# Peptides against a protein of PDB entry 6D0Y, part 169

Target 1, 225 residues: chain A of PDB entry 6D0Y
Amino acid sequence: ETEDHLESLICKVGEKSACSLESNLEGLAGVLEADLPNYKSKILRLLCTVARLLPEKLTIYTTLVGLLNARNYNFGGEFVEAMIRQLKESLKANNYNEAVYLVRFLSDLVNCHVIAAPSMVAMFENFVSVTQEEDVPQVRRDWYVYAFLSSLPWVGKELYEKKDAEMDRIFANTESYLKRRQKTHVPMLQVWTADKPHPQEEYLDCLWAQIQKLKKDRWQERHIL

## One batch from the design tools (peptide; made by RFdiffusion4, then SolubleMPNN)

Design b2_p25_5_s1 (from b2_p25_5, 11 letters changed)
Fold by OpenDDE base, seed 5:
Structure b2_p25_5_s1 (fold): chain B 225 residues (1-225), chain A 25 residues (1-25)
Amino acid sequence: as target 1 above (225 residues)
Amino acid sequence: VELQLQTIRDLGLDEYAEKFEKKLE
């Protein structure tokens, strides 16, 4: 069945093959484009599903969507709309783990020329603006800061190249918030290569330090965050 | 929830909603 074939192709893309990943993605984009007239809804649903359920293939599927968007602008737009709807639903359902991942996914779509940089900057401005809310739990404010910072490895370079002034303002606001928020001792989620033990650091402070280092390194990733 | 939705309106509603008439589930 053609639908089963498409599902298989979409799910298996990125697996080791005799061809490069880039060539496989280009090929798959061509196949999907050709079948859009008959299976657009199915393809859209499949891509949304794998994007959400296979975080290890984030860059694979963002690239694929970028290729499809270049071929079929309408499809790319529909995909973004679907992902935004999913983000809205995740937030409504208080599924913040899915929500933060979706923000990362959308962030990488900027690199793939699916989402405009100014739009992403606006989103992050809105995220960080939550820190200014007074009658909300700190966990809410922390989450939006986390969502912003944790997405920067995927989009920070692009945003600073195009919107450096706006990004600096967002960073300043973020830093200000981090200095005034209550600190919570949480186990470190990352294992650091160190010669000797280090004192425990709050998770957002740790992430902030990592992002500051990344920014200093001109957004060239040297370490796995 | 409403405020959360506002954070992504620029991407979901303002940028793409006017471009596409078909909205999928």
Scores: peptide ipSAE 0.032, ipTM 0.542, DockQ to the pose 0.019
Fold by OpenDDE base, seed 2:
Structure b2_p25_5_s1 (fold): chain B 225 residues (1-225), chain A 25 residues (1-25)
Amino acid sequence: as target 1 above (225 residues)
Amino acid sequence: VELQLQTIRDLGLDEYAEKFEKKLE
């Protein structure tokens, strides 16, 4: 019974409310914290599930996790570990859509002080390092670059503030790869609604141009997809 | 506690709010 109520609370947060979202999130964090001694596993599973199934509430749940992490550091760590496991599973299953979303989710967790900037940089380094491997297909290499670039709207500012040198290296490697890769005609992928790239441009080149512009604009954006 | 209860009630779970309050005494 209590578990059902917890599920309802977690699912309903962020919906129409008489109170502010911030207030409700803080309250919910307190409720969940109070029930962790008895329902940690359930709460963990619920949060992982809604995080994956409700991408429209990405910032709501990253914020919630941030609040929980502040209250219970160990729980926050367990949540991140669970999400990383999900990411790995998605990658193994070639579920690229879920995987890229999970990377974005993890990226935003950096802003919520759940994941340290160096850890995210390390992840992106690992992603871009795949481009240097010859035993993987280009589509796989392209995806890792896409996952990296498409996540930067959520975390680029933070990473450059703390790890600018490392990020520059990743960018250099990315640029190098984009120059040497075989270009194909695929639908354009946009991260920002405000950007209208040329339809004739290859999707990764297009995304790269968008990210470069965002970087030049000090990571200030109006609309993100 | 009050904020927690307010959140629960605001999300339409009045019954759980009462139970939660009792749990925390």
Scores: peptide ipSAE 0.204, ipTM 0.797, DockQ to the pose 0.889
Fold by OpenDDE base, seed 3:
Structure b2_p25_5_s1 (fold): chain B 225 residues (1-225), chain A 25 residues (1-25)
Amino acid sequence: as target 1 above (225 residues)
Amino acid sequence: VELQLQTIRDLGLDEYAEKFEKKLE
């Protein structure tokens, strides 16, 4: 019964409430912490599941995990390990849609103090390094660049505050690749709602331009939206 | 504790809130 109630609480958090979202998350974190001795494995599985299956609640669950990590560091670590393992499995299975979402989720965990900034930088360095490999299809190279760039709205500010030199190198390598790659016309991928869309632009070039603007605006999205 | 109970009740799980309260006593 209690286990079922925990599932319900985890799934319902973020829904319409008389209380603030932050208050509910703090309360839920306390409830989950109290029940970790009895239901740690179940809670871990539930959080991994909702994190993957409810992308609309990305920031809700990253925040929740952040709160739990602050209360129980080991639990937070186990959660990250599970998510990284899932990312690797997704990549191996060529499930790139899930993979890119997981990268975004992990990126936001940096803001929640669950993942260290240097670790995320290292991941992005690895992604962009794929563009320098000769025996890799361009579509795969493009995906890694996309995964990197599309995650920056969630973590770019934090990474540049702590690892600006490394991020600049990654950006330089990305720019170099974008200039030399073969361009195609594909549907535009937008991170932000713009008043004047540019459907004629190549999707990675468009994304690059958006990220450059975001960077110029010191990673404040209100200047782009 | 109060925040926890409020959260549970706010999410419509009154029965669980009562059980949780007893557990914390």
Scores: peptide ipSAE 0.103, ipTM 0.683, DockQ to the pose 0.871; fails the geometry check
Fold by OpenDDE base, seed 4:
Structure b2_p25_5_s1 (fold): chain B 225 residues (1-225), chain A 25 residues (1-25)
Amino acid sequence: as target 1 above (225 residues)
Amino acid sequence: VELQLQTIRDLGLDEYAEKFEKKLE
């Protein structure tokens, strides 16, 4: 019964409430923390599940995890590990849609102080390094670049503030790859709801341009939207 | 604790709030 209630709480957070979202998240974090001794595994599974199944609540759940992580760092770590495992599984299964979402989710966890900036930079370095692999299909190389670039709206500011040199290197490598890759037109999952600013460009080139603009605007998305 | 309980109640789980309160006692 308590387990069901926890599920309900986790699923309902962010819905219409008499209280502020922030208050509810803080409260829920406290509730979950209190129940971790008895229901850690369940709570972990629930959070992983809702994080994956409810992309519309991405920031809600990243924030929740952030709050919970602040209360229980071990749990936060376990959650990240679980999400990373899921990301790896998605990648192995060529589930690019889920994978890219998970990367975005993880990216936002940096803002929530769950994942350290250097760790995320390392992840992105690994992603972009795929572009240097010779026996990897371009579609996969492109995806890793896409995953990287499309996640920057969530975390680019933080990463550049803390790891600017490393980020510049990643950007340089990305740019180099984009210049030498074969151009293809494929659908892209947009981060922005607005129309593409460069509709005539290839999707990665377009995204690159968007990210460059975002970077130029000091990672203020309002300047792009 | 109060915020926790309020959150639970706000999310429409009064029954759980009561149980939670008891658990914390």
Scores: peptide ipSAE 0.146, ipTM 0.743, DockQ to the pose 0.869; fails the geometry check

Design b2_p25_5_s2 (from b2_p25_5, 8 letters changed)
Fold by OpenDDE base, seed 1:
Structure b2_p25_5_s2 (fold): chain B 225 residues (1-225), chain A 25 residues (1-25)
Amino acid sequence: as target 1 above (225 residues)
Amino acid sequence: VELALQTIRDLGLEEYAEEFEERLE
């Protein structure tokens, strides 16, 4: 069955093979393009699923979506719309781990020319604006800041190159929030506590420091110590 | 088309490669 085959191909791409990953991605894009007329909905769903469930293959699938968007100019928009819907659902269900990976995925889609930089900036503006709402629990405000900051390694360079003024405003608001918030252990952030390079610091403060250094180093990730 | 077929086969779906080739002829 074609649908089963499509699922298999999408799931298997990136595994060890005789061909290069780049070659296989290009080839798979060709396969999917040919099947879009008859199986667009299925393909969209499959890609949304792997985007959510296989974070270790993030760059593989963002690249694939980018290739498909280049072949079919309508596909990227439809995919992004589906991903945004899923993000909203994840947030409603308090699936914060899934939600943050979706944000990172969307961030990398900017590099793949699927999402425009201004659109991503607008999303981050919306995230950081939550910190100004007093009726929102701090744990939720913290998450939005985390989602923003943790996505910048994927898209910060591109956004500052094109929207530096807007990004500076977002950074200023973020810094202001971090200075005035209460530092406490938050369950949703505890999952990543083990990843702190500086265990003596609160997680968000540590992340902020890392991002500041990354920004200073012109968004060259290899310069992060 | 050839690259697509190569990819399908490389990913271990020979039967689908044959089907794919037939429907694109």
Scores: peptide ipSAE 0.480, ipTM 0.925, DockQ to the pose 0.897
Fold by OpenDDE base, seed 3:
Structure b2_p25_5_s2 (fold): chain B 225 residues (1-225), chain A 25 residues (1-25)
Amino acid sequence: as target 1 above (225 residues)
Amino acid sequence: VELALQTIRDLGLEEYAEEFEERLE
């Protein structure tokens, strides 16, 4: 019965309510903290599930995880491990839409002090390093660049504040790759799907330009990308 | 604790709020 209630609370948070979202998240963190001793595994699974299946509520659940982690239960580490495992599984299954959402989720966890900035930089270094591998199809190279760039609106400011030199190197490598890669043009803009991870040339170049502008604006967004 | 109870009630689980309160007494 308690498990059902926990599921209900986690799923309902962020919906229309009389209280502020911030208040409800803090309150929910308190509820979950009280039940962690008895329902830790269930709570972990629930949060992983909503993180994966409800990308529209990304910042809600990253904040919630951050609040839980701040309550000194080592919850964040276990959650991140589960998310990384899911990311690997998504990539193996060619579920690129889920994979990119997971990368964005992990990126925002840096802002919530769940993931250290150096760890996220290392992940992005690994992503961009794929562009240097000759035996990797360009479709995969493009996707890793896309995953990196599309996550920067969530974490770019923090990473440049903490690891500017490393980020500049990643940007240089990204720019170099974008200039030398083979250009492909598709007549219609395609919605990203699990079986079609290749970003269109125009979109990837456009995204790069947008990120460059965002960087120039010191990562202060004027509009949602 | 009060904030937790408020949240539970706000999210529409009054019965669980009562149970939660009793558990923490």
Scores: peptide ipSAE 0.483, ipTM 0.925, DockQ to the pose 0.919
Fold by OpenDDE base, seed 5:
Structure b2_p25_5_s2 (fold): chain B 225 residues (1-225), chain A 25 residues (1-25)
Amino acid sequence: as target 1 above (225 residues)
Amino acid sequence: VELALQTIRDLGLEEYAEEFEERLE
């Protein structure tokens, strides 16, 4: 019964209520903290599930995980490991929509002090390095670039503040790839996002331009995705 | 603890709030 209650609380947080979201998140963190000794695995699974299935609550659950991690319980690392496993599973299953969302989720965990900036930089370096692999189809290379660029609204500011030199290198490599890649309207790109503000432009080029603008605007978040 | 209870109640699980309170007493 306690497990059912935990599930209910985690699923319901962020819905319209009498209390502020911040208050409820802090309160829920307290509830979960109290139950972690007995229900750690269940809580981890629940949070992974809602993180995956409720993209509209991304910042809610990243914040919640951040709060839990801050309560000095060995939770954040295990959660991230679970999310990474899920990301790998999504990629194996060719669920690129879920995969890109998971990357965004992980990106926002940097802001919540769950993932260190250098770790996220390393992940993005790995993503962009795929563009240099010859035996990988361009569609996969494009996806990794897309996953990187589409995550920057959530973490670009923090990463440039902490690792500007490394980020510049990643950007340079990305730009180089975008210039040399074949320009095709890949149907998979349309599946990744419904936002097409410039239908006359190749999507990745358009996204690149938007990210460049975001960077120039000091990473002030705008509606890009 | 009080904030936790408030949250549980706010999210509509009064019965669990009572159980939670008893457990922490």
Scores: peptide ipSAE 0.484, ipTM 0.925, DockQ to the pose 0.911
Fold by OpenDDE base, seed 2:
Structure b2_p25_5_s2 (fold): chain B 225 residues (1-225), chain A 25 residues (1-25)
Amino acid sequence: as target 1 above (225 residues)
Amino acid sequence: VELALQTIRDLGLEEYAEEFEERLE
């Protein structure tokens, strides 16, 4: 069946092949475009599924969505809406691991011209604003900050190029929160190689330091060891 | 169309490539 074939193609793209990834993504976009009239809902569902279940292929599928959005202007919006719904559901279910990945995915969609920079900034503003709400557990506040900070490697450059003032405000609010929050002992996780020695500290503080360094380096990501 | 077909074949779905080609003809 065509639906099964579509699923196979979407799942297999990015795997070892004779053609370049870029070529295959363009080709797959063409296939999906041709089938959108008859299988739009299925294609949307498939892409949402792989986006959620295959974090290792984040950039592959964001790129694919970007290509499809360029071919069909309505597709990107519908896809984003579905992803936002999923994000909300994940948050309601306290599935923070899935939620943070979805935020990262959405962040990279900005680079793929699917999501406008102002929209992403607004999302991050909403996240950081949670730190100012009363009667919200710190763990939840921490998560929103984490979701924001951990997504910046994918979108920080773009957002600062277009919304530097707003981003600075978000950073200021974040810094303020981090200074006043209660410290917890969470293991350090480094995504980037830091030239400067990094003492072991609380995870969010560590992440903040890493993001600050990334920002200073104009969002040029270093080699991951 | 040719790129699409190439991709389908490259991803190991020759049968679907044939179907796809026939559908677009």
Scores: peptide ipSAE 0.483, ipTM 0.926, DockQ to the pose 0.911

Design b2_p25_5_s3 (from b2_p25_5, 13 letters changed)
Fold by OpenDDE base, seed 5:
Structure b2_p25_5_s3 (fold): chain B 225 residues (1-225), chain A 25 residues (1-25)
Amino acid sequence: as target 1 above (225 residues)
Amino acid sequence: VELAIKTIRDLGLDEYAKKFEEKLK
């Protein structure tokens, strides 16, 4: 592509009032894709950084990666590998908030056809398998369960549509762990009145209940989580 | 890369542009 063409695309992307978000992302994807032959590594780093630094723009950038993956499938794989490396680094640094976000980001990439559903299922199987390890602190076991459960609002529907048997197994293992783990109680995110006592519930138990309800509702959310 | 960053700015992400550039080093 010529420089003039790239400039034209950039201008089009900048016309926010005249173009839809999808059109802007398409334009951006085109620009980035055009640069890949010369600056692949730098583009990968850029997108990984954007993904990590902008949690509020998760859907925008998963969509962008999806568009790029459609144009260059190999890029998608390399991007995922970079994100996995970042996930490992976040865990090493005890940055659990970033780590869980990265898991959610990867989860949404399944919806964008960047990550195959079986691969995500395998990841979650690995997460839940940590609960069976005796030499691992419970706080780590709990985190992996949390990372799994808290990602399901983004990908649970897709995974159950394609890998229902495997997902049921993961759920069974999760439930088993939740029954035998030590518990601490936290406030529930509800509005309480004088007429109703405020029951304390363990945070993973609460999340489990929410996910069970979501599953029962066939993964259709009634509100933004 | 420069064009990509410019495009990101055009998407209204100006406040993060500098951070992106720093991470590319």
Scores: peptide ipSAE 0.015, ipTM 0.472, DockQ to the pose 0.088
Fold by OpenDDE base, seed 2:
Structure b2_p25_5_s3 (fold): chain B 225 residues (1-225), chain A 25 residues (1-25)
Amino acid sequence: as target 1 above (225 residues)
Amino acid sequence: VELAIKTIRDLGLDEYAKKFEEKLK
């Protein structure tokens, strides 16, 4: 019964209620903290599930995880481990849409002080390094670049503040890859953008241009969701 | 942390942003 109650609370956080979202998050964090000793595994699974299935609530749940991690240091680590396992599973299943959302979620966890900036940089380095592998299909290479670029709106500022040299290297490698890759007439992935892309521009090139502009604007994003 | 705090404020959660910042210190 308690597990069912927790499930309900986690799934409904941020929904319309008599209380503000702020109050709901604080209340939920308190409830979860109190029940962590008894239902940690269940809570972890639930948070992972909603993180995957509700991308529109990304910032809500990353914030919640941040709060819980601040209170329980090992919670954040275990949560990240679970998310990474899920990411690997998604990639193995070629579920790229789910995988990219997971990468974005992990990226925002850097801002919430759950994941260290160097760890995220290492992840992105690993992603971009795939572009240098010979026996990997281009569609997969493209996805890793896409996952990297698409996550920068959430974490680019933080990473450049702390790891600017490493980020510049990743950018250089990305740019190099984009110049040499074969362009297709059919978009492989949907691009995260608020603006309509230029019809003549390939989707990754378009995303690259947007990220370059964002970087130029000191990572001041126009849209938070 | 700055971006996270900004995000929370952008969502109209100013008081929560302050509390969140304090918790992350």
Scores: peptide ipSAE 0.014, ipTM 0.473, DockQ to the pose 0.042
Fold by OpenDDE base, seed 3:
Structure b2_p25_5_s3 (fold): chain B 225 residues (1-225), chain A 25 residues (1-25)
Amino acid sequence: as target 1 above (225 residues)
Amino acid sequence: VELAIKTIRDLGLDEYAKKFEEKLK
């Protein structure tokens, strides 16, 4: 069955193969494009599932979605809608680990020309605006800041190139919040390295410092000490 | 979009990289 074949291809892309990753992605994109008129809903669901469950393949699948969107303009929008719905569900279920990966995935889709930069800026504005609400627990406020900052390695350059003024405002609000919040120590996953160069620092303060350095380095990821 | 284009080029998919660049115009 065509659906079973598509499922197998989607799940196995990027794994060890006799062929290069290049050829696998191109081949998969071609197959998906050809079958899109008949199996669009199924393809969307499969891609959403693997995007959510295989965070280690984030860049592979964002690239694939970008390729598909380039071939079929309507595909990207529907995929994003599905991902946003999943993000909302994850947040409602307090599944913050899944939610942050979804935010990072969406962030990288900006680079892949699937999501417009202004839309991502608006999302981050909404995230940081939560820090201004007094009736929201700090743990939730901290999470939104974390989700924002931890996504910038994927999209910071693009957003600052297109929406520098808006990004500066978001950064100012973030900095203000970080200065006034109560300090806590919660372990979080890092984007570019598992090593925390300053384990004695509060995790958001440390992340903020790393992002500031990344910004100064023109958003080129470097080994941070 | 530079990161995406670079990624696509690094994968050797130059045709798609060009397509993305054209969409930026």
Scores: peptide ipSAE 0.017, ipTM 0.480, DockQ to the pose 0.039; fails the geometry check
Fold by OpenDDE base, seed 1:
Structure b2_p25_5_s3 (fold): chain B 225 residues (1-225), chain A 25 residues (1-25)
Amino acid sequence: as target 1 above (225 residues)
Amino acid sequence: VELAIKTIRDLGLDEYAKKFEEKLK
């Protein structure tokens, strides 16, 4: 019964409350913290599940994880481990949409002080390094570039503020890859469809252009990517 | 899998990287 109650609270957080969202999240974090000794594994699984299945509540759950991490630092690490494990499983199952979302979620955890900026930079360095791998399908290389670029709206500002030189190197490597890759349309990674009022370009080139503009605008979003 | 493990290590979570490796065996 206690587990069911916790599940309900986690799923419904931020809905139909007269109090501020932040206050509700703080309260929920307190409740979860109190139950961590008994239900830590369950709580981790629940948070991972809702993080994965409720993209519209990304900022809510990243904030919650941040609050829990502030109260119990080891919880944040365990959560990140669980998310990385899920990312692995998503990639293994060719669930690229889920996988990219998980990367975005992890990216936003930098803003919530769960993941350090240098660590995220290192992760993106690893991603972009895949473009240098030989004897792998281009779709693999393209996905990691896509995962990197599509996550920058959530974390680009912080990373450039903390690690501008390293980020510039990553960008240079990305640009180099984009120039030398074969121009193809990959449906599973295509960001723009005929129904979207965007210039008709190759999906990664278009995304790159958008990210370059975002960077030029000092990472202030003026439109929905 | 290798990328995942490396990512965990890059996050400064060496302990968890080891645990993850053990789970994969």
Scores: peptide ipSAE 0.012, ipTM 0.364, DockQ to the pose 0.018

